# Peptides against a protein of PDB entry 3HUF, part 205

Target 1, 320 residues: chain A of PDB entry 3HUF
Amino acid sequence: MWIIEAEGDILKGKSRILFPGTYIVGRNVSDDSSHIQVISKSISKRHARFTILTPSEKDYFTGGPCEFEVKDLDTKFGTKVNEKVVGQNGDSYKEKDLKIQLGKCPFTINAYWRSMCIQFDNPEMLSQWASNLNLLGIPTGLRDSDATTHFVMNRQAGSSITVGTMYAFLKKTVIIDDSYLQYLSTVKESVIEDASLMPDALECFKNIIKNNDQFPSSPEDCINSLEGFSCAMLNTSSESHHLLELLGLRISTFMSLGDIDKELISKTDFVVLNNAVYDSEKISFPEGIFCLTIEQLWKIIIERNSRELISKEIERLKYA

## One batch from the design tools (peptide; made by RFdiffusion4, then SolubleMPNN)

Design b2_p26_4_s1 (from b2_p26_4, 16 letters changed)
Fold by OpenDDE base, seed 5:
Structure b2_p26_4_s1 (fold): chain B 320 residues (1-320), chain A 26 residues (1-26)
Amino acid sequence: as target 1 above (320 residues)
Amino acid sequence: SEEEKEKKAEEEAKKEEEEQLKKFLA
């Protein structure tokens, strides 16, 4: 989201969130959803127009800002952004930090981008929320992204958390739910005067973790918890591979269960399978190797004695 | 004229803002 602050008292000492939309900036306008009052006699009654675009798909992957357009409203002394005069037709900016000088005002408006990118685990929830979140200047998507700051968990009552949720937790993404999204949708008017009124997602996250026994106390309890063990999995570039890496596992890949030979078995402590393969192929598992799902592995990992538990399971199946 | 008074008031206000900036940077 874009946040503006100003030097001196020209913004009345307040920070403001700018959502996608158009704003008239000047001395003789009243603060509302489309106007920004600036208190200086050096500034024109109507001085500039700010236009913030909705997020692009690229912004979701990069964590880049919504495009920020500035147009001078034919003022005597013009408008500058980052010490450059704004062109007659206006200019567009993708920098994360903008110093906006209105005319000869000695105080600048400082605009900065606070990165917030929301990943969804569920495509139906993305379809439901994407439009509203984009109107808040929040990029949204389904795919894993290094720019992801928040992850929406779908609460299905009685279901295990997904691999996406497990991975989001371990990579220290703030996990949120639909209740937080609902709250975000209501704050648009209240944050016009004070950007600090934006809800803290960390409180939502803490409540999710506290109320769900499928989460460990912290990501640090699980990260590298299986260091020194080796696993094999189906060749995939999925979040599953990254999850197993964060557990500290050495990972071998195979294309089919038929590729699990004596050599692979000799180097591998266990095989990780998806639920569909596990359920369909359970009768045809190679002898002498422990096979489990990611969900079954996660249930072991969240225990304090995970290393001892996994070792016992490996031993039990090697001698069966 | 009222316009000249308004211009003079704008110039005085600019000087006050510049003095405030100097105090903040000092």
Scores: peptide ipSAE 0.023, ipTM 0.495, DockQ to the pose 0.024
Fold by OpenDDE base, seed 2:
Structure b2_p26_4_s1 (fold): chain B 320 residues (1-320), chain A 26 residues (1-26)
Amino acid sequence: as target 1 above (320 residues)
Amino acid sequence: SEEEKEKKAEEEAKKEEEEQLKKFLA
């Protein structure tokens, strides 16, 4: 999201979030969803137009800013952005920091980009929320991204958390729920006057973790907790692979259970399977190896004695 | 280049997301 602040109290000492949309900026306008009042005698009654575009699809992967357009409204002294005069037709900016000078005003409006990218675990919730979130200048998507800051957990009562949720937790993404999204959708008016009224997602996250026993207290409790162990997994999900890497596991990949030969067994402590393969093929598991699902592994990892639990299970099967 | 790899990864990820959404809406 774009946030504006200003020097010399020309924004009344307040910060403001600028959502996608068009704003008339000037001395003789009233603050609302389409106007920004600036308090200076050196600024025209109507001085500039700011236009913030909705996020591009690329912005979800890069965490880049919504495009910021500035147009001077034929003022006597013009408008400058980053010390450059704005062109007659306006100019567009993709820099994360903009210093905007209106006419001869000695104080500048400082615009800065706060990155927020929301990943969804399922396409239904994305379809429901994407439009509203994009209108807040928030990129949204389904796939994992290095720019992802927040992850939406679907609340299904009594279900195990998904691999996506597990991975989002371990990579220190802020997990949020539908309650946070609902709150986020309502703040658009309140943050016009005070950007600090933006809801803190960390409070939502803390409440999720506190109320759900499927989460450890911290990602740090699980990261590298299985260092020194080796596993084999089906080459199915990148998220599953990255999850196991974050646990500190040495990972081998295979395409089918038939690829689990004596050599692989000799180098592997346990095999990680998806639920479908585990349920269908459990009668055909190789002898002398511990097989489990990611969800079963997660239940072990969240325990304080995870290394002892996994070691005991490995020993029971290797020496049986 | 790193930029070309990043761009390609973005395009592939976008395409997969669009396909997942199409399957769901369908």
Scores: peptide ipSAE 0.018, ipTM 0.345, DockQ to the pose 0.021; fails the geometry check
Fold by OpenDDE base, seed 4:
Structure b2_p26_4_s1 (fold): chain B 320 residues (1-320), chain A 26 residues (1-26)
Amino acid sequence: as target 1 above (320 residues)
Amino acid sequence: SEEEKEKKAEEEAKKEEEEQLKKFLA
């Protein structure tokens, strides 16, 4: 999201979120969803127009800012951004920090980008929420991204958490739900005067973790918890691979169960499968190796004695 | 006690993580 603040109390000492949209900036406008009042005698009644575009798909992967357009409204002394005069037709900016000077005002408006990117676990929820979140200047997507700050948990009652949720947790992404998204959609007007009134996702996250026994107490309890073990991974997602890496596993990737010979079995502690392969191939599992799903592995990992539990399962199947 | 210092350090670390998370969410 774009946040503006200003020197010399020209914004009345307030920080304001600028959502995608158009804003008339000047001395003789009233603060609302489309106007920014600036208190200075050196600023025109209507001085500039700010236009913030909705996020691009690229912004989801990069964590880049919504495009910020500035147009001078034919003022006597013009408008500058980062000490450069704004062109007659307006200019567009993708920098994360903008120093905006209105006319000869000695105080500047400082605009800075606060990154918020929401990953969704399922396409249905993305389709439901993407438009509203984009109107808040929040990039959204389904794919894993290094720019993701939040993850929307798919709540299915009585089901195990998804691999996406597991990975989001270990990656220290803030896990949120529909309740938080609904709250975000309703507070748009309240944050006009005070950007600090933006709803805190941490409370939502704490409530999710507290009320769900499928989460460990912290990501740190699981990160590198299986250091020293080796696994073979078959037909899993990239998120599954990254999840196993965060557990400290040495990972070998195979194309089929048939690639696992006696030599590989001797070097591999267990095989990780997706649910579909696990269920279909149960009868064809290599003898003398422990095969499990990521969801089964997760159930072991969240236990305090995870290393002992997995060792016992490995031993049980090697000597069976 | 050493236990009170550890608890205070854990609470401070948890607050700092919460503040970092707030800064990350902010």
Scores: peptide ipSAE 0.000, ipTM 0.206, DockQ to the pose 0.011; fails the geometry check
Fold by OpenDDE base, seed 3:
Structure b2_p26_4_s1 (fold): chain B 320 residues (1-320), chain A 26 residues (1-26)
Amino acid sequence: as target 1 above (320 residues)
Amino acid sequence: SEEEKEKKAEEEAKKEEEEQLKKFLA
């Protein structure tokens, strides 16, 4: 989201969030969803137009800002952005920091991008929320991205957390739920006067973790906790692979259970399977190897003695 | 000072309003 603040109290000492939309900026406008009052006699009654575009698909992967357009409204002294005069037809900016000078006002409006990108665990929730979140200037998607700051956990009562949720937690993303999204959608009016009234996602996250025993105390308790062990996994999701990498595992990939030969068994401590393969092929597992699901692995990883637990399971099956 | 710059800009803005008023009365 874009946030503006200004020097010399020309914004009344307040920061404001700018959502996607069009804003008339000037001395003789009233602050609302489409107007920004600036308190200076050197500024025209209607001085500039700011237009913030909705996020692009690229912005979800890069964490880049919504495009910021500035147009001067034919003022005597013009408008400058980053010390450059705005062109007659307006100019568009993709920089994360904009210093906006209105006419001869000695005080500038400082616009800065606060990165927020929300990943969803399921397509149904994405379909429900994407439009509303894009109108807040928040990029959304399903796929893993290094730019993701927040992750929407699917509320399935009584189910294990998903691999996506596990991975999001280890990546130190802020896990949120639909209750936070609902709250986030209501803030547009309050943040006009004070950008600090933006809801804190960390409070939502703390409440989720506190109320769910499937989370470890910290991501750091799990990261590299299985360093020195080797696993084989079915070549399925990227998130599953990245999750196992974050655990410090050496990973081999296979395409089918038939590819699990004596050579693979000799260099592998355990095999990680998806639930469908695990349930369908339990009878056909290779002898002498420990097979488990990623959810079963997670239940071990969240324990304080995870390395000892894994070692005992490996030994039990080697001597069975 | 920034205050002196603002005061000078106010004087220029006031002159512009006076010029616009003259154009409207002509």
Scores: peptide ipSAE 0.017, ipTM 0.446, DockQ to the pose 0.025

Design b2_p26_4_s2 (from b2_p26_4, 16 letters changed)
Fold by OpenDDE base, seed 1:
Structure b2_p26_4_s2 (fold): chain B 320 residues (1-320), chain A 26 residues (1-26)
Amino acid sequence: as target 1 above (320 residues)
Amino acid sequence: SEEEKEKKAEEEAKKEEKEQAEKFAK
């Protein structure tokens, strides 16, 4: 989201979130959803127009800002952004930091991009929330991205957490839920006056972890917890592969269960399968190989003695 | 006149700049 602050008292010492939309900026406007009052004698009554675009699809992957357009409203002394005079037709900016000078005002308005990109695990939830979140200047998507800051967990009561949720957790992405999204939707009006009123997702995240036994206390409890073990994985998803890498596993990939030969078995402590393959092939698993799902692996890795549990299970199947 | 208001605003702006420069120079 865009946040504006200003030097001196020209913004009354307050920060403000600018959501996608159009704002008239000037001395003689009243702060509302479409106006920004600036308190300086050096600025025009109506000085500039700010237009913030909704996030692009590219912004979701890059964590880049919503496009920020500035137009001078035919003022005597013009408007500058980053020391450059704004063109007569206005200029558009994709920089994360903008110093906006209105006329001869000695104080600048500082606009900065607070990165927030929300990944959804569930396409139905994305479809429900994307429009509202985009109107908050928050990029949204389903695919994994290095720019993701938040991950929306689907609240299905009694279901195991998804691989996406597991991976988001280990990536130290802030996991949020629908309750947080609802809360975000309510603050839009209040943050016009004070950007500090924007709710912190960390409290939601802490509550999710604390109240759900499917999460360890921290990602650090699981990261590299299986260092020194090796697994074979069916080449199914990139997220599953990255998850196993974050556990510190050496990973071999195979395309079919038929590719699991004696050589692979000799080098592999266990085989990780997706649920569909596990359920269909569980009767035909080769003797002497430990096969499990990612969800079964997750149940082991969240335990404090995960290494011991895995070792015991490997031994049990080697001698069975 | 609008010009006198602009001139007065410019003088007040200059005064505000000067007062602020004096505040930051202290």
Scores: peptide ipSAE 0.040, ipTM 0.638, DockQ to the pose 0.024
Fold by OpenDDE base, seed 2:
Structure b2_p26_4_s2 (fold): chain B 320 residues (1-320), chain A 26 residues (1-26)
Amino acid sequence: as target 1 above (320 residues)
Amino acid sequence: SEEEKEKKAEEEAKKEEKEQAEKFAK
């Protein structure tokens, strides 16, 4: 989201969130959803127009800001952004930090981009929330991104957490729920004058983790917890692979269960399968190898003695 | 270059979205 602040009293000491939309900026406008009052004798009654665009698809992957357009409203002394005079037709900016000088005002408006990029675990929730979140200037998507700051967990009652949720947790992404999204949707009017009124996503995250026994106490409890073990996995999802890497596993990939030969069995401690393959082929598992799903592995990993538990399961199947 | 990394990530990202959309449309 874009936040503006200013030196001195020109913004009345307030920090303001700018959502996507158009703002008339000037000395003789009243603060509202489409106007920004700036208190200076050097500023025109109507000085500039700010236009913030909704997030692009690219912004989700890059964590880039919503495009910020500035137009001078034919003022005597113009408008500058980052010490450059704004062109007659207006200019667009993608920098995360903008120093906006209105005319000869000695104080600048500082606009800065606070990165918030929300990944969704499922397309249904994305479809439900994306429009509203984009209107807040929040990029949204389904895929893993290095720009992702928040992850929306799917709350299916009685289901195991998804691989996406597991991976988001291990990546130290702030996991949020629909309740947080609901709260975000209501703040649009209240945060116009005070950016500090944004809901604390970290508190939401702490509450999710505390109240769900499917999470370990910290990501650090699981990261490299299986160092020294080897697994084979079906080449399915990048997220599954990255999850297993974060566990410290040596990973071999295969295309079918038929590729699991005696040599692979001798080099691997266990095979990780997706639920569909596990359920369909459980009768045809190769003898002498431990096969499990990621969800079954996760249930072992969240235990304090995960290494001992996995070793015991491997031994049990070697001697069965 | 940073631009090539961005473009590659965007292309990979478009590919998997299409693959997921095709899986749910069947």
Scores: peptide ipSAE 0.000, ipTM 0.227, DockQ to the pose 0.020; fails the geometry check
Fold by OpenDDE base, seed 5:
Structure b2_p26_4_s2 (fold): chain B 320 residues (1-320), chain A 26 residues (1-26)
Amino acid sequence: as target 1 above (320 residues)
Amino acid sequence: SEEEKEKKAEEEAKKEEKEQAEKFAK
């Protein structure tokens, strides 16, 4: 989201979130959803127009800012952004930091981008929330992204945590739920005067972990916990691969269960399968190798003695 | 009149500009 602050008292010492939309900036406007009052005698009654665009799909992957347009409203001394005079038709900015000088005002308005990118675990929730979140200047998507700051967990009662949620947790993404999204939808009017009124997602995250026994106490309890073990997996999911890497596993990939030869078995402690393959192919599993699902592996990895538990399961099946 | 308010605002803007020039020249 865009946040503005100003030097001196020209913004009354307050920070403000700018959501996507159009703002008239000037001395003789009243602060509301479409106006920013700036208190200086050197600023025109109506000085500039700020227009913040909704996030692009590219912004979800890059963590880049919503496009920030500045137009001078035909003022005597103009408007500058990053020491450059704004053109007559307005200029657009994709920089994360903007120093905006209105006329001869000695104090600048500082606009900075606070990155917030929300990944969704399922397309249905994305479809429900994307429009509202985009109107808050929050890029949204389904695919994993290095720019992702938050992950929406879908709470289905009695379901296991998804691979996406497991991976989001281990990569230290803030896991949130629909309750946090509902709260975000209500803040648009209250944050006009004070950007600090934005809800803290970390409180939501702490509550999710505390109330769900499927989470370990911290990501650090699981990261590299399986160092020294080797696994094989079907080359089907990038998120599953990254999850297993974060556990410290050496990973081999195969295309079909028929590719699991004696050589692969000799180098592999266990095979990781998705639920569909595990359930359909249970009868055709190679002899002498431990096969499990990601969800079964996760149930082991969240235990304090995960290494001992896995070793016992490997031994049980090698000698059966 | 609106014109008198505008002239007064220009005069006060010139005063702020002078006070700042004096602060940076020190």
Scores: peptide ipSAE 0.031, ipTM 0.588, DockQ to the pose 0.023
Fold by OpenDDE base, seed 3:
Structure b2_p26_4_s2 (fold): chain B 320 residues (1-320), chain A 26 residues (1-26)
Amino acid sequence: as target 1 above (320 residues)
Amino acid sequence: SEEEKEKKAEEEAKKEEKEQAEKFAK
């Protein structure tokens, strides 16, 4: 989201969030959802128009800002952004930091981009929330992205957390739920005067983790916890692969259970399968290898003695 | 002084307001 602050109390010493939309900026406007009052005698009654666009799909992957358009409202002294005069038709900006000078005002409005990108675990929740979140200047998607800051946990996943949730946790993404999204949707008016009134997602996250025993105490307890072990996995989701990498596993990939030969078995400590393959093919598993699901692996990983537990299971199957 | 610049800008703003009012009155 865009946040503005200013020097010399021209914004009354307050920070303001700018959501996607159009704002008239000037001395003689009242602060509301479409107006920004700036207190300076050097500023025109109506000085500039700010237009913030909704996020693009690219912004979800890059964590880039919503496009910020500035137009001077035909003022005597014009408007500058980053010391450059704004063109007659207005200019658009994709920089994360903007110094906006209105006329001859000695104090600048500083606009800065606070990155917030929300990943969803399921397409149904994305479809429900994407439009509202985009109107907050928050890019949304389903795919993993290095720009993701928040992850919406699927509450419908029954008694077990999803692979997406596991990976989001290990990646140190803030896990949130639909209750936080509802709260975000209500804050548009309250944050006009004070950007600090934006709800803290970390409090929501702490409550989720505290109330769910399926999470370890910290991501650091699990990261590289299986260093030195080797697994084979079915060529499944990228998230599953990245999750196993974060555990410190050496990973071999296969396309079918028929590709699990004696050579692969000799090089791997265990095989990771998806639930569908595990349930359907359980009778046909290769002898002498430990096969488990990611969810079964996760139940071991969250234990303080995870390495010892895995070693015992590997040994049990080598001598069976 | 910054105050003198502000006063001058306010005088200029009043002049601009008068010029705009004259443009809308034609």
Scores: peptide ipSAE 0.024, ipTM 0.556, DockQ to the pose 0.032

